# Ledger of designs, part 260: peptides against a protein of PDB entry 2FGR

Target 1, 331 residues: chain A of PDB entry 2FGR
Amino acid sequence: SSVTLFGIVDTNVAYVNKDAAGDSRYGLGTSGASTSRLGLRGTEDLGGGLKAGFWLEGEIFGDDGNASGFNFKRRSTVSLSGNFGEVRLGRDLVPTSQKLTSYDLFSATGIGPFMGFRNWAAGQGADDNGIRANNLISYYTPNFGGFNAGFGYAFDEKQTIGTADSVGRYIGGYVAYDNGPLSASLGLAQQKTAVGGLATDRDEITLGASYNFGVAKLSGLLQQTKFKRDIGGDIKTNSYMLGASAPVGGVGEVKLQYALYDQKAIDSKAHQITLGYVHNLSKRTALYGNLAFLKNKDASTLGLQAKGVYAGGVQAGESQTGVQVGIRHAF

## One batch from the design tools (peptide; made by RFdiffusion4, then SolubleMPNN)

Design b2_p26_6_s3 (from b2_p26_6, 18 letters changed)
Fold by OpenDDE base, seed 3:
Structure b2_p26_6_s3 (fold): chain B 331 residues (1-331), chain A 26 residues (1-26)
Amino acid sequence: as target 1 above (331 residues)
Amino acid sequence: SAELEELGRKLAEEKREELLAKLASR
């Protein structure tokens, strides 16, 4: 058996021109290019093509030294894998987010990522962004001529919030085709939660695709989230993303990504555009810069996720500009 | 055939390593 210690420390200087009060925020932020993490993983060959595995991973906050503590909330799984694929037990990315966030050219982190995987309805569940779940069982197929799938179920364990008695239950999965330069996926999920103490279903459908032309990569996402409330009507958001990336001089990568968030419950749109650059100093160390612009219309209050500096909303109809410049180191 | 099973196993292992590498880079 082998145990591998691994991690990423990603720290940046970040600026946003507006917070909820209309004031600028700046300082030292975390996780601008990749989420900072510390992890342990290992595998054991059990013979006959069967392997056991474990994975323990927590987020690192380099700006404050994890002042709020450390946990394995990113992933805490035990697994069996073989010719049948992989079964995982424990907290992890839900299958839908694990696959569909792969089309985000900003790796679902920093100020540039696709923000569709969000709690759009002030859901009271801990994971109402649709990214991870507690009490999760997941299964991932092998790849069969490009075709692959993943499925997951999370137990609610009778968690109650208000009158909602099944909070945290997840069911979901994806089907995908991954062959050479092409990737395409469809994901479906439902999560039980509460809004205002009332039972609510978070339904999600996501379509993703990418193609690598060698000289450039194109990527896209189409998503609908719907919080189906027993009272007050549905809270629906349609999210769209289109991105391009290209290698620069063999050591760099430039990224451009646009997203649109059509928030139906408030009849309001937000537009996000992000330019990013990564410069690889080595296989493990990179410099990066991100420039993001978020335009809210009407009642939209979305904010860029400058983790460690400011990740809150802005005033309704306000625009926000964000900058991150940082160092990423992997070990 | 045993060769196709071994090829399938190698491809599964390579994809697992790629997936692990992608998971480590995310």
Scores: peptide ipSAE 0.015, ipTM 0.283, DockQ to the pose 0.032; fails the geometry check
Fold by OpenDDE base, seed 5:
Structure b2_p26_6_s3 (fold): chain B 331 residues (1-331), chain A 26 residues (1-26)
Amino acid sequence: as target 1 above (331 residues)
Amino acid sequence: SAELEELGRKLAEEKREELLAKLASR
């Protein structure tokens, strides 16, 4: 048996030129290139090709020293793995987000990531962004000639919000083909939640693909998120992403990513473009910079996620520019 | 040298894969 302590401390100086009041925000932020975390993990060989595992991981907020506390809300799983794949019990990424966020060249972190995995409808559930779930059972297949899949179910445990029942129930999965330079995946998920105290289904379909040309990688996402409300009609968002990354001088990586968020319920679009650079000082330490521009149209109020500085929205139709410059250290 | 650039690329890719695995393991 082994126990590994691991983590990332990623802290940055961040700036956004607009908040909800139209004012600039700046300061020390967290998780600009990778989410800061502390974790414990281990495995036990049970023989016969069977392994037990545990994984406990929480987010670190280096700017305030976790003033709001520490928890294992990132992942808290026990697992069995073998030739059959892996079964996980506990809070984790849902299979759809685990696979489909892998196409985000900004690693679902900082001011540059694909923001499609979002609570688009003021959902009242704890995980209405479709990223994680409590009470989750997940299964991941091995890779069979490139083909792989993951499935998950989260129990609602009779959670209610207003008149909505089954809140927090998740069912979803993906199928994928991962072979050499090519990755492609289709994910489907449904989560039960509430909006305005009324039962709502968060339906998600996501297509992702990437190709590594060696000199550069291209990656793309197509997503539809639909909050199906019992009353008031559907809240639908179509999200699109296209990104490219390339190694620079053997020690760096440049990334460029565009995303479009077509928010159908408000007939409004937002455009995000992000340029990022990572400079590896070592295997464990990197400097990075991100420059993001978010253009909201019409009634769109999206904000860049400068965690620890400002992650709120902006005024309708306003554009936001964000900058992060930071240090990432992994241990 | 071309070897250092390739090593740097491999290290960046391994680190990316490790970070992506760590991020996907979120």
Scores: peptide ipSAE 0.023, ipTM 0.342, DockQ to the pose 0.026; fails the geometry check
Fold by OpenDDE base, seed 2:
Formats: sequence, C-alpha cells, structure tokens
Structure b2_p26_6_s3 (fold): chain B 331 residues (1-331), chain A 26 residues (1-26)
Amino acid sequence: as target 1 above (331 residues)
Amino acid sequence: SAELEELGRKLAEEKREELLAKLASR
C-alpha cells in the first residue's frame, strides 16, 4: 500500500471595511484561494480491478497554527473502488456539494465564492450549510460517455435537538454530463435539522453548468434552498451565480464572478461581485489577490468570508468590501 | 402561535450570530 502525505498552506493579508459593528477588520487570514489542509491518503490494490482507499483530511489555520486543534473533519473516509465506481464510508463532502461546488470559480473558499451552500435559517445542526455530513455513505458512478452520478445517505443516529429527532439525516445526489468543454449537473438534497428546537427539512436543488471556450471559461449556478418549518413558514433563498475565468500570459488566471442571493423570508437581496487574480510562480506555489464587493439590501446582513480575520455578518442593508492578498503553497 | 414563531426566529438569529461569531472567532 502507498501512503501519501499532502496539503495546502494558503495564508493571506485580508481586509474588510465593515463588521457587525460597522468597524473595519484586517489581519492575517487563511484559505483565500484554496482551503488550507493537511491530509493522508492511500490505496491498496486488492486485485481484479478492486482497490481499497483511505482519506484523512483536516483544515489548517496558518495564522494561529491550529490553536483550536486539528481534526479530520474535511474528510475521513474508507472506500472501495473499481469498474463499478467508488463507495465511500465516513465524513465527507456530500455528493451534491462535491459536484455542484465545482462550478464555483473561487473553489468554494475565500471572499469570492458562491455562498449558496449556507445555513440560511440558523439551523441548529452541525452541517446545515449542506456541504458535509457525518455518518455518510456515498456512491459515485464511473463516467459513461459523459454521464455520471453520485448519491449519498447520512444516518441521523437518533440525534435530537429540541423536539427534532432525526437531525443530521441527509439524502441526496446529482446527475451530471461531463464531456470535453461542457459540464452540466443537477443536484437534489434533503437534510433533517432543527430551527428553534423544531424539526425542519432543508431542501436543496442546484443546477450547475460550465463551458470552456479555451480562451475563457464560463460557469453558472442556480440554487434554491428551502428550510421547511412546521411553524413560522418556510425560509427560502434563491441563489444565482455567473462567473468567467481566463488564462493570462500562460502563468496567470483572472476570475470574475457575480452572485445574487434572494432571501425570500426577509424579502431582501444581496449582490456579490468578486474579481480575483492568481499568479502561478510554480506548479505548487501561487500568489493571489481577491477583491470582493457585497451589497446587502433591506434586511440582508450577509458578510464576506475572510476566514481568520472576519467571517461574520454586517448590519442590515450595509455593503462590505473585502480584499485578500496571499500565498498558496501545495505540497 | 405567533409567539413560537417569534421565539423560533429569535433563537435562529441568536444561533446565526453565535455561528457567525464562532466563524469570525476562528
């Protein structure tokens, strides 16, 4: 068997002009271009085209040296793979997020990503953002002439919060077509959670597509997240994203992404626009800069996710500007 | 009841602020 140690250290200087008090925040932040991580992975050939695998991955916080500790909450899976595809057991990205976040040109990290995969309703579950799950079984098909799919189920294990008795149960999957320059996917998920101690269903539907024109890539997402509550009515958010990226001078990449978050329960919109640049110094090392603008309207309080500096909300109807300049190193 | 709806909303906002504060404090 082979064991591979791998990781990314991504650290930046970040600034946001407003926090929840209206004050600026600045400092050393993490994970501006890619999520910083440390991992171990390996495979064993079992013969006949069957392989066993393991993957252990945790987040690294380079600004404080993981002062809150290290864990394998990013991924902790054992798997079997072969001509049938891959079965995974353990905490991981849920199939819907694994596929549909691939259309985010900002790699679901930093101040520029699509923020649709969110806990929109202050759900009390640990993973109410729809990104990962505990107690997860996942299956991923091979690619058949472009067509592929993934499915997952997470056990609630009788986890209770208030009167909710199935917290953390996930069921979801995607279907996709990935062929040459084209990628398109449909994802559906339901997660059981609690809001205000009451049972709530987090329903999610996401459409994603991208096309690589060689000189530029276009990418888009359409998402609806709905927290179905027995009391208080549904909390629905429609999220839209459109992005473009292009190579620059053979060593750089420029990215521009717009997102709209239509928060129906508060009749309020937020607009996000992000310009990013990555300069590759090598295959493993890059410099990057991100500039993001977030405009909240009406009762919207969304904040940019400047991890390690400030990732909280702002006052209702306030706009936020964020900057990140950093180094990404992969090992 | 409207009171349970308001309590659920307040608890949701408080937990959102706590989660955002925990995300901001990390």
Scores: peptide ipSAE 0.006, ipTM 0.341, DockQ to the pose 0.014
Fold by OpenDDE base, seed 4:
Structure b2_p26_6_s3 (fold): chain B 331 residues (1-331), chain A 26 residues (1-26)
Amino acid sequence: as target 1 above (331 residues)
Amino acid sequence: SAELEELGRKLAEEKREELLAKLASR
């Protein structure tokens, strides 16, 4: 058996030029290159190729020392694994987000990530961004000649919001092909939630692909999210992402990523462009900088996610510029 | 999968080791 303590402390100085009032925000932020975390994990060999595992992981907020507390909401799983793959019980990334966020060159954090995994409809469920679920059972296949898949189901446990039942129920999965430099995936998910106290289905379809050319990596995402409401019509967003990364000087990595969020319910688009650089000082320590531009059109109010500084929206049709400069340390 | 996270971690670790080896060889 083994038990490993692990973590990341990622803290930055961040700036955004506009908040919801049109004012600038700046300060110390967190998780600009990687989500800051503390975790415990381990495995036990049960013999016959069977292993038990556990994983407990929580987010660290280095700016305030976790003033809101510490929990294992990032992951809290027990697992069995073997030649059949892996079964996980407990709160985790849902299979769709676990696979499809892997194509995000900004690691689903900071001001540069793909923001398609979002609560687009003021959903009242705790995980209406489609990233994680409570009460989750997940299964992941081995990789067979490049082919792999993951499936998940989360129990609603009769959770209700307003007149909506089955809140928090998730069903979803992906199929993928991962072979050498190529990765491609299709993900499908449905989550039960509520909007305005009324039953709503969050349907998600995501396509992702990447190719590593050695000298550079290209990555892309295509996503449709629909909050299907019985009353008021569907809230649909089509999200697109294209990114490139390249090693620099043997110690650095440069990243460029573009995303488009076509918000159909408000007939409005947002454009995100992010330039990032990571400089590895060691195996464990890196410096980084991110520069992001978010252009909202028409009624769009999206904001960059400068965690710890400002992660709210902006005024309709306003553009936002964000900067993060920080240190990432892994242990 | 955990294997992809571990593979991604191993690849990130291998890349970091390769980067460190390049730093140590300079």
Scores: peptide ipSAE 0.005, ipTM 0.284, DockQ to the pose 0.019; fails the geometry check

Design b2_p26_6_s4 (from b2_p26_6, 14 letters changed)
Fold by OpenDDE base, seed 5:
Structure b2_p26_6_s4 (fold): chain B 331 residues (1-331), chain A 26 residues (1-26)
Amino acid sequence: as target 1 above (331 residues)
Amino acid sequence: SAELEALGRALAQALRDQLLAKLASR
């Protein structure tokens, strides 16, 4: 048996020019290039190609020293793996987010990421962003000829909110082709939640693709999220992302990513563009900078996610500029 | 190993079938 302690401490100076009041925010933030984390993991060889595993991972907030406490909400799984693939029990990334966020060149963190995996409808469930689930069973196939898949089910455990039953039930999966420079995936998910105390289904479809040309990588996402409400109609968002990354001088990486969020329920669009640079000082330590611009149109109030500084919305139709400059250290 | 492969495939298939049924029923 082996036990590995691992982590990332990623801390930045961040600035956004507008909050919900129109005021600037600045300070020390966290998780600008990678989510800061502390984890324990291990494996046991059971023979015959079977392995048991555990994984316990929590988020670290380096700006406040985890003043709100520490938990294993990032992942808390036990697993069996072998030639059949991997079965996981416990809180984790849902299969759809685990696969489809891999096309985000900003690693689903900081001010630059694809924000499509979101609670678009003021859903009252704990994980209405479609990223993680409690009470999750997941299965991941091996890669066979490039093809792979993942499936997940999360139990609701009779959780209720208002008149909504089955809150937190997830069912989802992806199919993918991963071969050499090419990756492509289709993900489908449904999560039960509540909006205004009423039963709501969060339906998600996501297509992702990337190609590594060696000199540059292109990546894209197409997503539709629907919060299907019995009263008041569907809250639908179509999200699009296109990104490019390239190595610079053998020690750096530049990233450019554009996203469009077409929020159908409010007939409003938001445009996000982010330029990022990572400079590797070593295999474990990097400096980084992110510059993001978010343009809301009409009734859109989206804000950049400068975690630890400001992650709220802005006034309707307002534009927000964000900057992060930080250090990432992995251990 | 073979029994766990069969179990893993059965679970994957059951989850797939439930997903398809749940997505088709709405």
Scores: peptide ipSAE 0.005, ipTM 0.268, DockQ to the pose 0.036
Fold by OpenDDE base, seed 2:
Structure b2_p26_6_s4 (fold): chain B 331 residues (1-331), chain A 26 residues (1-26)
Amino acid sequence: as target 1 above (331 residues)
Amino acid sequence: SAELEALGRALAQALRDQLLAKLASR
């Protein structure tokens, strides 16, 4: 088999003007343009169009040198692939997040991303943001004239929290059309979790679309998340995103993205707007800057995700401004 | 929920059967 070592080191100076106490936070942060990672991957040709693969990937925290340790929680898969597509066994992005986060122009990273893939309900499961799962089996179809799909199931392995007996079970999938400048996808997922020690279903529906006009790309997301609780009623969030990106001078990219999070359980909205710029010094090295503004209304307490500096909430109804300036290097 | 689980199981079985058929054809 061939083995490839790969990674990204992305480190930034970050600032947010408010934390949960109303104080500013600043420092050295990580993963502002791309999640910092170290990985090993390889493939083996088994003949007859069948390939085996492995992928082991962990997050790097360049600000503290991984003081909390290193693991392969980003991805730890073995796979078989061929003309039938790809089957993956192991922890990975769930198929819904794998596809639908591709419409986020900030790639689910830093202070600018679409934050709809979130634990909206204080779910007690490890992956209640709907991004990854343990014990995952995934299948991805080939692309057939633009049409493609992905499906996944994660075993709960009888994991219990309180009275909930199926915690961590995931089922979900997407259908998509990817042809030329157009991409469109519909994703559906359900995850079993617990809230307050009681069984809760995290239902998710996401529609994504993008179009590349050559001079600019437009991208959009429509999402509904619902934590269905037997007691206390449903926690529903409708999330909307619209973004545009454009190349600048052949070496740069500008990004503008707006998101709205309509948090129905608290009758409260949050508005996020982010301006990003990436300057490619090479194919592997880039400078970047992000400027984000998050306006909470009423009982909303959302915070920007300045990883390594401050990723907590703010006081209810408070606005937060965030800045990241950093270097991304890929190897 | 139950229908989605049934669909997931059916897909997993179909994938298993296709993989086994491809392994058996070698």
Scores: peptide ipSAE 0.006, ipTM 0.298, DockQ to the pose 0.028
Fold by OpenDDE base, seed 1:
Structure b2_p26_6_s4 (fold): chain B 331 residues (1-331), chain A 26 residues (1-26)
Amino acid sequence: as target 1 above (331 residues)
Amino acid sequence: SAELEALGRALAQALRDQLLAKLASR
C-alpha cells in the first residue's frame, strides 16, 4: 500500500476595483492559480489487477488559517480500480465537472476561470453550481484508444427543501475522446434542487474541446445551464469560452481566456477576459499574475472570484477589473 | 440554444457509437 500526503498552498495579493457598493477591495486572497488544498491519498494492490484506493482532500485558506474549519468536501472517496476502470464512492467532483473543467485554462479557480459551472438561479442546494455532489457513486472507463467516459449518480437521501423532494440527486456523465494533442468531450447532467422552496431541475449540457499545437494550446467550452422550475419560467444561461495558452521560455506559461455568459432569464450578457502568467521557479513553486476584466451588461451583476478578498457581485451593468499576484507551492 | 443541444447530442452519439465499436472489437 502507498499513502501520500499532498497539497497546494496558493496565496496572492488581490485587488478588485468594484464591489457591490462600487468600492475597491484589496487584500490577501487564496487559490489564484490552483485551489489550495491538503489531501491524503493511497492505493492498495489487491492482486489480479484490482486496486483499492482512497482520497481525502480539503480546501486550505492560507489567509486565515482555515478559521472556518477544515473538511474533506473537495473529495472524500473510496475506490476500486482495474482493467474495468474505476468506481468511486463518496463526495467528489461530479463526472461532468471533473472532465469539462479540464478545458478551463485557469483550472476552475481565481479571477480567470470559466464561471459557467454556477448556481444561476439562487438554487437552494449546496452543490447547485454542478461541481460536486454528496452521496456520489461514479464510474470512469479506461481509455480505449482515445475514447473514455464517466458516469455518476448521487443519492438525494430524501432531502427536502420547501415542497421540493429529491434535492441533491444528481445523474450525469460524459463521453470523451482524448488522443495526443486532441481532447473533446460532451457532458450531460441533471441535478434536483429547489428555488424558492419549489422543485427545480438543474439541467446542464457542456461541450469541451482542446488542441495542443505544441507552440500553443487552444481550448473551448460551450455550455447551457437550465434551471427548470415547476412554477415560473426557466432560468437559462448559455456560457461560451475560448482560451489559448503558450509556454514562455521553458519556465513560464501565458494564458488568455474569453468567456461570454448569456443569462437568458434577465436578457443580460457578461463578458470576461483574463490574461494570466505563471512563472515556474521550480517544479513545485510558481509565481503567477492574473488580470481579469468582467463587463456586465443590462441586469447582469457577475463578479470576479477573488477568493479571500471579494467574490460577490457588482451593481447591474457595472464592469469589474481584478488583479491577483501570488505564489503557488505544491508538496 | 436548441442548436447547441442538437450539436451536443449528435457529438455524444457519435462518440458513444465509436466507443461501442471499439469495445466490440476487443
Scores: peptide ipSAE 0.007, ipTM 0.330, DockQ to the pose 0.016
Fold by OpenDDE base, seed 4:
Structure b2_p26_6_s4 (fold): chain B 331 residues (1-331), chain A 26 residues (1-26)
Amino acid sequence: as target 1 above (331 residues)
Amino acid sequence: SAELEALGRALAQALRDQLLAKLASR
């Protein structure tokens, strides 16, 4: 049996030029280049090619020392793995988000990430962003000549909100091809939730691809998220992302990512562009800077996610600029 | 394909050069 303590402490100075009142916000923020985390993981060889595993991971908030407490909401799994792949029991990334967020060059964190994995409605479920689920069983295949897949089911446990039943039920999966420089994936998911106390299905379709040219990586996402409400019509968002990254001087990486969020229910678009730079001081320590610009059109009120400083919306049609400069340390 | 790699290299170099130029102009 092995047990590994691991973590990341990522803390930054962040600035956004507008909040919901039109005022600037600045301060110490967290998780600008990687989500700050503390975790325990381990494996036991059971013989015959079978392994048991555990993974316990929680988010760290280095700005306040986890004043709201610590939990294992990032991942809390027990696993069996072998030649058949891996089965996981417990809260985790749902298979769709686990695979499709890998195409986000900003690592699904800070002011630069693809924000398509969102509660685009007033969904009342805790995980209506489609990122994680409670009560999750997941299965991941091995890689067979590049082909791989993942599937997941989360039990609702008869959770209700208003008249909505089956709240928190997830079913989803992906198919992928990962071979050398190429990665491509298709993900499908449905989650049961509530909006206004009424049953709502969160349907998600995501296509992702990346290619590593050695000197640069290109990555793209195409997503449709649809909250199907029994009453009040569907809330549909089409999200698009294109990103590029390149190594700089053997110790740095530069990233540029564009995203478009076409919010159909309000006939409004948001445009996000982010420039990021990471400077590796060592294998474990990096300095980073992110510069993001978010342009809302019409009724769009999206805000950049400057965690620990400001993660709220802005006024309709307003543009927001965000900056993060920070230190990431991995242990 | 070799052409797609060449295009990716050219785009990466152009992006790198533009970023370095913007960093050097500050």
Scores: peptide ipSAE 0.007, ipTM 0.332, DockQ to the pose 0.010

